# Designs tried in a protein design run: peptides against a protein of PDB entry 4AID. Part 23

Target 1, 242 residues: chain A of PDB entry 4AID
Amino acid sequence: FDIKRKTIEWGGKTLVLETGRIARQADGAVLATMGETVVLATAVFAKSQKPGQDFFPLTVNYQEKTFAAGKIPGGFFKREGRPSEKETLVSRLIDRPIRPLFVKGFKNEVQVVVTVLQHDLENDPDILGMVAASAALCLSGAPFMGPIGAARVGWVDGAYVLNPTLDEMKESKMDLVVAGTADAVMMVESEIQELSEEIVLGGVNFAHQQMQAVIDAIIDLAEHAAKEPFAFEPEDTDAIKA

## One batch from the design tools (peptide; aimed at target 1 E223 H224)

Design b2_p15_6_s2 (made by RFdiffusion4, then SolubleMPNN; from b2_p15_6, 10 letters changed)
Fold by OpenDDE base, seed 4:
Parts: structure tokens; sequence; C-alpha cells
Structure b2_p15_6_s2 (fold): chain B 242 residues (1-242), chain A 15 residues (1-15)
């Protein structure tokens, strides 16, 4: 096994990004750990476009599997079948920032799967899943102009908190999820209790600053473990619809 | 819409 690992301190917690041990059949695969929360992200892409494909066929599936139920609250009652409301929401949180970062004209099928393997009851696997999905895409060789970082920001006792625990979130006046590149904010999702626009904008800036360490960690992992970039030439006809 | 929302956010963060 050629195992590559990047470890950083992030928001007072150890973030570990690992590749080369699990899901080696994927184009990219990353095992991400924060505290005792563990997620596996896999990225797979088709090497050709389907005839007559008129849209970019990206699918993102976030899943909390029943095998992790002993480490996930309420997991024992999860039946195989329809995604939960949480799984649907988190799949959209991952999809929204990554979809616009694919090279224009790329219409090969892309599948991102994020599987929660363990949950520590403190660190929500959604942010970790966003980071892992970004890393898996950067390792895959797909024409993805990432990485993205992601962060959750709380507002507790008059201060910003990076990736608050589930218990700290009960006291937070803000649930702000931000995703972005090194240069730009790509997505904001927020639930806010009686806070000024200034505090919210400051939270977006705080998130974007704090995610740079994650972006740099993904880049460092990719420099050591990424596959060769997939040779993709966009047809000239898709360049004119800018 | 998404590009306009990004440009608006970037403009608000630059203030």
Amino acid sequence: as target 1 above (242 residues)
Amino acid sequence: RRAERRAWLEEQLAK
C-alpha cells in the first residue's frame, strides 16, 4: 500500500486526510478524520461522454450507512432505500460549490460518494464530507478546478467559533456553512438568530480565512498522490456559450 | 444568478 497522509491542526482539532488504503478502485479516494468522526469520499468519472449528452451529469451522494449505526445516533433504524432529509441536504451542500468548478464543456459522468464510517457525536460529518469530497476530486485526475475548503461558523458568547461541536451549536446564534476556493467564496448557507448583517459577513470572511489551511492541506496531498490529469479538450462549440 | 450572488458577496466582503 502506498499510503499518503496529511495531518493539520484545524480549529483546535486534528484533521487527517489519507489516501491509498481504501477504495483504490476509485479515481480518487480520501479517508478524512476529525476527532473520532470518519468519512470516506470517493470520486469516479467516465473516460468518455455519452452520445447526445446535453448537460453535465454530476451526482453527489452523502450517506450515513447502517454499519456505522453503533457510532451514529439513531443509525440502527436507517433502512436501505430513500436518502434521509439530512443526507439529501448534505449531498446538496457538497454539490453546490463543486459543480461550477468543473471545466466548461466537460459532460462525462462524475459520481462523488461520501460515506460516514464513524461519528463521535461532537464533530458533524457534513463539513468533513465536503473537505473529503474536494480532496477525492483533486486526487482523481478529473478536470476539477478545486480544491474547495469548507467551514461551519458559530456565534457563541459574542465570538466566531470554527466548526462548533454539536453541543456548542445548541448555544450558537448562527449556523453558517461556507465553501470556497483559495480566491473565492462559492457557497453560503446560513441559519441565523437575530444577528446583524455585519456579524454574518464577518462570519463568511472568518470561514474563508480558516478554510485556507484545509485548501493548502488538500494541495499538499494532491502533489504527492494525485493521478495524472485526464486529457480533456473541450469542443470549440461549448466555448462560445460563455 | 450564481455569478451575480458571488460578485455581490465579494463586493460586500471587500467593504
Scores: peptide ipSAE 0.024, ipTM 0.561, DockQ to the pose 0.033
OpenDDE base, seeds 1, 2, 3, 5: peptide ipSAE 0.020, 0.018, 0.019, 0.017; ipTM 0.625, 0.589, 0.576, 0.579; seed 2 fails the geometry check

Design b2_p15_6_s3 (made by RFdiffusion4, then SolubleMPNN; from b2_p15_6, 11 letters changed)
Fold by OpenDDE base, seed 5:
Structure b2_p15_6_s3 (fold): chain B 242 residues (1-242), chain A 15 residues (1-15)
Amino acid sequence: as target 1 above (242 residues)
Amino acid sequence: MKAARRAWLAERLAA
């Protein structure tokens, strides 16, 4: 087994990105750990387009499944049922920033699955899931123009806090989730309690700055473990308008 | 196109 691992200190926590141990059948697979929160991201893409495929068929599924009974909050017997509100929200948070980064004209099916394996009750799996999904896509060979980073920013005691714990978030006047590339902010989602636009914009900039270490970590992992880029040439869509 | 998809890697290796 060729296991590649990148470890960084990020917001006073150890972030570990690992590939090559599990889910080797996926195009990309990353085990991401922060504290005792653990997620598995897998990326799979079809090697051909379906006949008559008119849109880019990206599916993102974030899942907090029951196999970690006692290590996932609310992990009481969720039957194979409709995604929770959280699972639906986090799936969208992952989808939003990655969808625009696929090469135009790529219409092969792409499936990103993020599975929470463990939750420490301090580190939310959502940010970790975004990072892991980005890494898995970068490893996959899919025509993804990532990586993205992600960060949560809180506002606690008049300061920005990178990836606040669930307990720190109770005291936070801001829940700001940002995702972006090295060069651009791709997505912002925010819940704000009586804060100025200036503080919020400062939080976006803080998040974008702080996620660069994660982007660099994904790049380093991809250098050592990424598959060869899938041979894809978009059909010249200008030839269909003639 | 293959070169562009790894341009981010090349740029980071050149920095």
Scores: peptide ipSAE 0.092, ipTM 0.727, DockQ to the pose 0.146
OpenDDE base, seeds 1, 2, 3, 4: peptide ipSAE 0.028, 0.071, 0.039, 0.056; ipTM 0.679, 0.719, 0.682, 0.727

Design b2_p15_6_s4 (made by RFdiffusion4, then SolubleMPNN; from b2_p15_6, 9 letters changed)
Fold by OpenDDE base, seed 5:
Structure b2_p15_6_s4 (fold): chain B 242 residues (1-242), chain A 15 residues (1-15)
Amino acid sequence: as target 1 above (242 residues)
Amino acid sequence: MRAERRRWLEERLAA
């Protein structure tokens, strides 16, 4: 198997992005690891548009499947039923920043699936899932204008903390999730306990700065492992205004 | 902007 791996130090933790070992049937597949938290992101896209497709059919599914008792706290085999509230929220967190980055006029079905394989109880798989999904899309050949990076920012003891642990988050006055490209912030989600707008804006800037290393890591991985870009010409939607 | 970034990705992926 031709396994490509990128490893970076990120927020005092090792981030590993790997492709080529798992889910080779997908258009893109990335195994991402931070600490002992492990996620698999897969991207699959249809090679044709459905007749009459009027919207961009992007589906993002984040899943915290407990495959074994003890690898994810809470031990309940969530029956194959309805996504949990967390899974639904994280699926939206991944969807929001990636959806605008597809080439306008691309209406082929795209499915992104992020599966939590392991959870260390320190590193939340949501940020890792966002990074992995971005990487999987960049590898897929889909007309995706990524990568995105993502970061969580805490406010602990009067300082910004990049990707705080679940224990550090208990002491945090801010849960700020940011996703963006190299050039722009694409999404902000925040839960804040009585912090100034200045601190929050500073947190967004901090997140955007810190995610550049991840963006660069995804690019480096894509340079070595991406599929050929899917041959897609966007319809010139501006030409119809004549 | 969008076309330039696509070209940049395509150029980086083709290199």
Scores: peptide ipSAE 0.023, ipTM 0.659, DockQ to the pose 0.107
OpenDDE base, seeds 1, 2, 3, 4: peptide ipSAE 0.021, 0.021, 0.019, 0.020; ipTM 0.672, 0.643, 0.632, 0.637; seed 1 fails the geometry check

Design b2_p15_7_s1 (made by RFdiffusion4, then SolubleMPNN; its pose is not in this set)
Fold by OpenDDE base, seed 3:
Structure b2_p15_7_s1 (fold): chain B 242 residues (1-242), chain A 15 residues (1-15)
Amino acid sequence: as target 1 above (242 residues)
Amino acid sequence: SLAARRAAAEAREAA
């Protein structure tokens, strides 16, 4: 197996991005690990556009496998076949920052699937899922102008905390999820308790700074393991406006 | 520790 791996220290935890072991039939596939939380992201794209396709058909599916009763908070009533509210929310958190980064005019079907394989009950797999999805797309050869990074920021005892644990989040006055490129913030989602706008804006900046190491790690992995870029030329729509 | 994670974050803002 040609296994490529990138390991970094990130927020006092080891982040591992690995490709080449699992889901080799996908265009891109990444195993991401932080602590003992493990996710698999896969990216698959069609090599042609469907006739009459008028929109970009991106689908993002985040799924937390139900482990035996007691290991995933909220897991008692996952009906087989419908995403939970959390899975729906996280699928949107992944979709929002990646969707605008595809080359304009690309309308081939793209499917991103993020599967939680293991959960340590400390590290939420949502941020890890965002990172893994970004990495899988960068490896795929799809015309994706990533990577994105992602970070969660808490506010605990009057300071920012990168990717707080589930226990640290109980004491946090902020749940701020940020995603962005090296150059730009692409998405902010926040739940805030009685904090100034200055603290929140500082949290966004902090998140964007802290995700650079993840962006660099994805780039390094892609340089060593990405497929050849899919040959896509957008139709010159300027020739029809003359 | 929370303190070690804060110190690591502050060190990246100063670089």
Scores: peptide ipSAE 0.020, ipTM 0.570, DockQ to the pose 0.024
OpenDDE base, seeds 1, 2, 4, 5: peptide ipSAE 0.017, 0.017, 0.019, 0.017; ipTM 0.592, 0.552, 0.587, 0.619

Design b2_p15_7_s2 (made by RFdiffusion4, then SolubleMPNN; its pose is not in this set)
Fold by OpenDDE base, seed 3:
Structure b2_p15_7_s2 (fold): chain B 242 residues (1-242), chain A 15 residues (1-15)
Amino acid sequence: as target 1 above (242 residues)
Amino acid sequence: SLAERRRRALEREAL
């Protein structure tokens, strides 16, 4: 087993990104931990395009198992077979920033699966899932122009808080989720209570600055553990229109 | 490196 691990301090918490122990049948697989919240991200891509494929077939599936260690037995029986509203929302939060980062013309099927293995009831697995999905794609050899970082920003007692706990979020006037590359913000999702546009824009900038350490950690992990890049040459479809 | 390949991709989109 060639286990590679990157550990960083991030917002006063230890973030661990690990590969090589589990899900080795995937193109990329990352176990990500923050506090006692643990997620597994897997990335798999087809090595050929399906005949007649006209769009990029990316599927992102975020799943919270009802019996993850740390979840109180008492949440409504998630009927086996349909994603919850939260799982659907988080799947979209992961999809939105990664979809535009694939090489134009790549139409091979890509599947990203994020599974919550453990939840500490303090650290939300959504941000951790975004980070893990980004890392898994960077390890996979898929033509993904990542990494992305992600961050949640709160506003508590007149200050920005990076990745507030679920309890700190009750006192927060802002729930701001940002995802981006080193150079660009790719996605913003926000719920805001009576804050100025200046504070919100400052929150986006704060998130983008704070996610650089995560981006650098994914790059460092990928330099030591990434598969060889898949040989993909986009057909010059612009040369056929001249 | 991945960083150099990415820099070259961004330099190619900015041209």
Scores: peptide ipSAE 0.023, ipTM 0.565, DockQ to the pose 0.049
OpenDDE base, seeds 1, 2, 4, 5: peptide ipSAE 0.018, 0.021, 0.018, 0.018; ipTM 0.494, 0.620, 0.489, 0.506; seed 1 fails the geometry check

Design b2_p15_7_s3 (made by RFdiffusion4, then SolubleMPNN; its pose is not in this set)
Fold by OpenDDE base, seed 3:
Structure b2_p15_7_s3 (fold): chain B 242 residues (1-242), chain A 15 residues (1-15)
Amino acid sequence: as target 1 above (242 residues)
Amino acid sequence: SLAARREAALAREAA
């Protein structure tokens, strides 16, 4: 097995991005670990467009599988087949920042699947899932103009906290999830108590700065493990107007 | 690099 691994320290935790051991049949596959939380992201894309395809058919599916049922808060056998409210929300959090980064005119089917394999009860797998999905797409050869990074920012005792634990979040006046590229913020989602706009904007900037190390780690992994880019030439839609 | 391809794609969208 040609296993490639990138390890960084991020917010006082070890982030590991690994490829080449599992899901080798996918176009891209990344096993990501932060603390003892573990996710698998897979990216698969069709090598042709369906006839008459008018929209970009991207699907993102985040799932917290029962393997960690003894360590997933709520312990209930999620019935097979319907995503929970959390899984639906996190699937959208991953979808929103990645969808705009595909090359215009690419309408091949793309499927991103993020599976939570282990949960440590401290590190929420949503941020890790966003990072892993970004990495899997960068490895896949799909015409994806990533990577994205992601970060959660809390506000605890008058300071910003990067990727607060579930326990630290109980004391946090802010739950701010940011995703972006090296150059731009692509998505903000926030639940805020009584905080000023200045503190919130400062939190977005803090998140964007802190995610650069993750973006760099994905780039380094992709330089060593990415597939050859899929040969995609957008059809010159301007040639039909002549 | 992925970065160089992104810059080249962004440059094509801005042209």
Scores: peptide ipSAE 0.026, ipTM 0.561, DockQ to the pose 0.043
OpenDDE base, seeds 1, 2, 4, 5: peptide ipSAE 0.007, 0.022, 0.018, 0.008; ipTM 0.478, 0.546, 0.510, 0.482

Design b2_p15_7_s4 (made by RFdiffusion4, then SolubleMPNN; its pose is not in this set)
Fold by OpenDDE base, seed 1:
Structure b2_p15_7_s4 (fold): chain B 242 residues (1-242), chain A 15 residues (1-15)
Amino acid sequence: as target 1 above (242 residues)
Amino acid sequence: MLKARREEALAREAA
């Protein structure tokens, strides 16, 4: 296997982005690890548009498989059926920031699948899944104008905490998820308890600053492992405004 | 494209 790996220190934890070991039939595939939490992101896109396709057919699916929960007491068989509320929410958290970053006029089918392979019960796989999905798209050759980074910010003992553990989050007055590019915040989702708007805005800025190292890590991985860009010429719809 | 963004990111860290 030609395995490419990028490793960074991020919020006092080791983030590993790896490609070339698994899912090699996907257009892009990334194993992302933080602590003992491991996710697989895959990106696949159609090489042609379907006849009569009028919208961009992006599907994002985040999945927490029961085998990843080997440390979760009370492993009820999640039947292979309906996504949980969490899986549905995280699928939307990934979709929201990536959807606007596809080249305008691209209407080929795109499928992003994020699978939790391991969960350490400290590091939430949602942020890691957002990062992995971004990396997989950047490797795929799809006309994606990413990467995005993502971060969770807590407010614990009067300070911002990057990607707090599940235990630190119990003491946090803020659950702030931010996704963005190097240049812009693309998505904010926040739950706050009795905090000023100034602290929340400072948290968004902190998240956007802290995600730059992840964006750079994805770019570095893509420089060494990305497929050739898919040749897509958007129809110049500006020529019809005569 | 990705290289240009890396160069922009590195330029921001150096400023």
Scores: peptide ipSAE 0.027, ipTM 0.601, DockQ to the pose 0.096
OpenDDE base, seeds 2, 3, 4, 5: peptide ipSAE 0.017, 0.019, 0.016, 0.025; ipTM 0.577, 0.577, 0.573, 0.592

Design b2_p15_8 (made by RFdiffusion4)
Pose (drawn by RFdiffusion4):
Structure b2_p15_8 (pose): chain A 242 residues (1-242), chain P 15 residues (1-15)
Amino acid sequence: as target 1 above (242 residues)
Amino acid sequence: SLEERKEKIREFLES
């Protein structure tokens, strides 16, 4: 039972989100394609709370398969091993904006795994990885507040540029990743060539505008394919506090 | 039924 939101021609690149064919046993699994870079994002959460668990346990694993680029690993064991710098960075990039959007009071194990299956030498899977992770979370039925969008905004020839490719990045004076909900920017990360607070802040806002098409697309797939929501009421400590 | 399903998902996501 296969389902896509393949629409979203997004910033001139085709973004497809598919579910129901791959990884049917996960709570949420989305194969996401942008251009010809492909990642599978899966989301599973435990339907129970561990005794005495006192914080929200969430793990995000982002991993690149070297076959995503037609190469065998150079390591002595010819197999992927410990995460690289890029994999741990991208893992925090997904975790940061998601961790706060789970319902306050929820403490079940949640694991989201994103695997890079194909890399097109143009579209960085890191942003795509964020979007696919957000899509799988919405579809899983966990207490995850609305979808997250994300984008990279560059600064080329005096203008904002959405999701610039790797070659476009050589000419950019800014590298800004922003992830947000429909209402709010949730995270920023950047490396900037001494640009003003105004332009930087402008790029953050441009990104928040440009990522709405993605949130819409996730909401659209969730309307057709999400699992039943997991019931979770927080404790009304409201009367005791007052 | 489809409409009710969409409303249910919107209520959950925007709650």

Design b2_p15_8_s1 (made by RFdiffusion4, then SolubleMPNN; from b2_p15_8, 9 letters changed)
Fold by OpenDDE base, seed 3:
Structure b2_p15_8_s1 (fold): chain B 242 residues (1-242), chain A 15 residues (1-15)
Amino acid sequence: as target 1 above (242 residues)
Amino acid sequence: AEEERRERVRRYLFR
């Protein structure tokens, strides 16, 4: 097995990105770990476009099957086959920042699957899933103009907190999820309690600064483990020069 | 070979 691993300290926690052990049949596959939370992201893309395909067929599927059954007060077996509200939300959080970063005119089918393998009850797998999905796409050879980073920012005791624990989030006046490239913020999602716009904007900037270490970690992993880039020539050459 | 691959990946990610 040719296992490649990148490890960084990120917000006082160890982030591990690993490839080469699991899901080797995917175009890209990354195990991401933070604390004892573990996710598997896989990226698969078709090598040809379907005849008559007029839109970009990206599917993102985030799954917490093992953990969703224990944490929702009320214990109803969610019927096999429908995503939870959380799974639907996180699938959108992953989709939103990555979808615009595919080369214009690329209409081959792309499937990103993020599976929560372990949850420590402290580190939310959503941010980890965003990072893992970005890394899996960068490894795949798909025409994805990533990486993206992602971060959650809290506001606890008058300070920004990077990726607050689930317990710290109970005391947080802000739940701010940011995703972006090295150069740009691509997505913001926020729930805020009685905070100024200045604090919120400062939180976005803080998130974007803190995700650079993750972006750099994905780049380093990709330099060592990425597949050969898929030979794709867009019909519109103007999109290649950005 | 490996350096050439890394350079192709880098040019692809940073274009």
Scores: peptide ipSAE 0.279, ipTM 0.866, DockQ to the pose 0.765
OpenDDE base, seeds 1, 2, 4, 5: peptide ipSAE 0.039, 0.184, 0.075, 0.015; ipTM 0.741, 0.816, 0.746, 0.547

Design b2_p15_8_s2 (made by RFdiffusion4, then SolubleMPNN; from b2_p15_8, 7 letters changed)
Fold by OpenDDE base, seed 2:
Structure b2_p15_8_s2 (fold): chain B 242 residues (1-242), chain A 15 residues (1-15)
Amino acid sequence: as target 1 above (242 residues)
Amino acid sequence: SEEERKKRVREYLFK
């Protein structure tokens, strides 16, 4: 097995991105770990467009499966079949920043699946899932103009905190999730308790700065493990007039 | 080469 691994220190925790061990049948697959929280992201894309396809068929599915129930809060009570509210929310958090980064005119089916394998009760798998999905897409060869990074920012004791633990979040006046590229913020989602707009905007900037290390880590992993880019040329009708 | 592959990946990700 040709296993490639990237490890960085990020917000005082070790982030590990690994490929080549699991889900080799996918176009891209990344096992991501932060603390003892573990997620598997897979990316699969069709090599042709379906006849009559008029929209970009991207599906993002975040899942906390029953096989991980012994290591996921509430996992024993998951009813089969319908996504939970959390799974639906996190699927959207992953979808929002990645969807606009696909090359225009690409209408092949793309499926991103993020599966929580372990939860340490400290590190939320949502941010880790966003990072893992970005990495899996960058490894896949799909025409994805990533990577994205992601970060959660808290406000605790008058300071920004990168990826606060679930316990630190109880003391936080801010739950700010940001995703972006190296150059741009792509998505902001925020829950704020009596904070100034200046502090919130500063939190977005802090998140964007802190996610650069993750973006760089994904690039480094892709340089060593990415598949050859899928040959796709957009139709001239989709050419952005410069 | 591995260097040429790295270059292609960089060029693809940063386009």
Scores: peptide ipSAE 0.337, ipTM 0.881, DockQ to the pose 0.817
OpenDDE base, seeds 1, 3, 4, 5: peptide ipSAE 0.017, 0.237, 0.096, 0.014; ipTM 0.580, 0.837, 0.760, 0.518

Design b2_p15_8_s3 (made by RFdiffusion4, then SolubleMPNN; from b2_p15_8, 6 letters changed)
Fold by OpenDDE base, seed 3:
Structure b2_p15_8_s3 (fold): chain B 242 residues (1-242), chain A 15 residues (1-15)
Amino acid sequence: as target 1 above (242 residues)
Amino acid sequence: MEEERKERIREYLFK
């Protein structure tokens, strides 16, 4: 097994990104850990476009599986069925920032699956899932113009808090989730209680600054473990306009 | 070989 691992300190917590041990049949696979919360992200893409495919067929599935249920809040054996509200929301949080970063004209099927393997009851697996999905895509060889980073920002006692615990979030006046590239913010999702626009904009900037270390960690992992880039030439759609 | 691979990956992630 050629196991590659990157470890960083991030917001007073150890973030670990690992590849090469699990899900080796995927194009990209990353085991991500923060505290005792553990997620597996897998990326798989088709090597050809389906005839008549007119849209980009990206599917993102975040799942809190039953084997982790002994550690997940409300952890009854979820029957195979409709995603929970949380699983649906987190799947969208992952989808939103990654979808626009695929090379224009790429219409091969892409499947990103994020599975919660363990939950520590402190670190929400959503941010970790976003990071792991980004890393898995960067390892896959898919024409993805990532990496993205992600961060949650709280506002506790008049200060920004990076990735607050579930208990710290009860005292937070802000739940701000940001995702972006090194150069750009791609997604903001926020719930805010009586805060100024200045504090919120400062929170977005704080998140974008704090995610750079994660972006750099994904790049370092990809330099050592990424597959060869998939040979994709976009159809010259500009040659049809001349 | 390994540096050339890192360069290709870097060029692909940063273009």
Scores: peptide ipSAE 0.176, ipTM 0.810, DockQ to the pose 0.876
OpenDDE base, seeds 1, 2, 4, 5: peptide ipSAE 0.035, 0.021, 0.018, 0.023; ipTM 0.689, 0.576, 0.504, 0.620

Design b2_p15_8_s4 (made by RFdiffusion4, then SolubleMPNN; from b2_p15_8, 8 letters changed)
Fold by OpenDDE base, seed 2:
Parts: sequence; C-alpha cells; structure tokens
Structure b2_p15_8_s4 (fold): chain B 242 residues (1-242), chain A 15 residues (1-15)
Amino acid sequence: as target 1 above (242 residues)
Amino acid sequence: SEEERKARVRAYLFK
C-alpha cells in the first residue's frame, strides 16, 4: 500500500492525516486523528454530468456510526434511518465552506462522507471532520479550490483557546467555529455568552491564523498523494453575454 | 515525472 501520512502539532495536540490504507476505492480518502478521536473522510465525484442537471449536486454526510458507540457519549443504539441533530449540524458545517469553492459550472455529483470511527470524549469529531473532508477533496482530483482549514475557538479565563476539549468548553464563554482558505474566512458559526464584538472578531482572526498550519499540512499531503486533477474546463459564461 | 505531478497538483490547488 502507498500510505502517506502528515503529522503536525496543533493547539497542543497531535493531528495526523493519513491516506492510502483505507477506502482506496474513493476518489479521495483521509483518515484523520486528533488525540484518540478518529474520522474517515471520503470524497467521490461523478466523471460526467447527468443530462438536464441544473444545480451543483453536492452531498455532505457526517455520520457517527454505531460501531464507534463504545467510545461516543450517549452511545445508545442509534435508530437506523434519520441523522441526529448533531449529524445534521456538522454536515452543514462541512458543506457551507466547501460548496462555494467548487469551480463554477461543475455539476457532476460530489459525495463527501465523514464517518466517526472513534471518539476520545475530549476532542470533538466536527473540527476533525471538516479538516478530513477538506483533505479528502484535495486528494480526489475534483475541481475543488481548497484546501479549507477549520478551528474551534473558546474563551476561557480571559484568553482564546484553540480547539478546547469538551470539558474545557463547559468553562468557555465562546463556541466559535471558523472555516476558511489561506486567504479568506468562508464560514463562521458562533455561540457567545456576554462577550464584546471585539473579542469575537479577535477570535475569528485567531482561528484563521491557527488553521494555516492545517492548510499547509493538507497541501503537503496532497503534493505527495493527490490524484491527477480531473480534466474540467469551466463553461465561459461571459462569452454568452456578448 | 513525480515533480511534474507535484507541480500540477500545486497549480490546481492554488488556482
């Protein structure tokens, strides 16, 4: 197997991005680990557009499967069928920053699946899932103008905390999730308790700064492991207005 | 070459 791995220290934790061992049938597949939380992201895209396809058919599915339930809080038998509120929310958190980064006019089906394989009860799989999805897309050859990074920022004892643990979050006055490219913030989601706008904006900037190491790690992994870019020429939409 | 592949990947990700 041609296994490629990137390891970085990120917010005092080891982040590992690995490809080539699992889900090799996908266009891109990344096993991401932070602490003992483990997610598998897969990206698959159709090599042709469906006849009459009028919208970009991107599907993002975050799943906390029952096989991980032995380490997931509240690991009762998930009823087969409907995503939980958390799974729906995290699927949207992944979708929001990646959707606008696909090349305009690309209308082939894209499926991103993030599966939680293990949870350590400290590191939330959502941020890890965002990072893994970004990496899987960058490896896939899909016309995705990534990578994105992601970070959670807390506010504990008058300071920003990068990717607070679930226990640290109980003391945090801020739950700020940011995703972005190297150059731009693409998504902000926040829950704030009695903090100034200045502190919140500073948190966004802190997140964007801290995610650069993740972006660089994804780029390094892609340089070593990405498939050949899919040959896609965007339709010149400006030529039809002349 | 592998270097040419890396260059294509870079050019694609940084468009």
Scores: peptide ipSAE 0.187, ipTM 0.813, DockQ to the pose 0.883
OpenDDE base, seeds 1, 3, 4, 5: peptide ipSAE 0.121, 0.160, 0.016, 0.017; ipTM 0.780, 0.795, 0.427, 0.547

## One batch from the design tools (peptide; aimed at target 1 V103 F230 F232)

Design b2_p16_1_s1 (made by RFdiffusion4, then SolubleMPNN; its pose is not in this set)
Fold by OpenDDE base, seed 5:
Structure b2_p16_1_s1 (fold): chain B 242 residues (1-242), chain A 16 residues (1-16)
Amino acid sequence: as target 1 above (242 residues)
Amino acid sequence: TWPPPAPAPPPERIFF
């Protein structure tokens, strides 16, 4: 087993990104851990385009497994094979920043699956899932122009808090989720209670600065464990305007 | 609904 691992201190917590132990059938697979919260991200892409494919077929699926639900508050046996509201929201949260980073004209099917394996009741698996999905795509060889980082920012006692715990979030006047590249913010999602635009913008900037360590960690992992880039030449779509 | 900041140009692919 060629296991590659990157470990960083991030927001006063240990973030671990690991590849090569599980899900080797995927193009990319990352086990990400923060505290005792554990997620598996897998990226798989088709090596050919389907005939007549007119759009980019990216599917992102975030899922919380029932065995993790024994540790997750409100983890009732969902008898129904439909995603929860949370699973649907987090799937979109991961999709939004990664979708624009694929090479234009790439229309091969891409599937990203993020599975929550463990939850510690302190660290929300959504941010960890975003980071893991980014890392899995960077390892896959897909024409993905990542990595993205992600961060949650709280506002507690008049200060920004990076990735607040679920308990700290009860005292937070802000739930700000940011995803971005090294160079820019790609996505913002925010729930805010009576805060100025200045505080929110400062929170976005704080998130973008704090996620650089994660971006660098994904790059370092990819340097040591990425597959060869898939040979993709975009069709010259400018030739169709003649 | 805040207009999201304009997406950066996609980062240069880290071609390893």
Scores: peptide ipSAE 0.010, ipTM 0.537, DockQ to the pose 0.042
OpenDDE base, seeds 1, 2, 3, 4: peptide ipSAE 0.008, 0.006, 0.008, 0.008; ipTM 0.402, 0.496, 0.534, 0.530

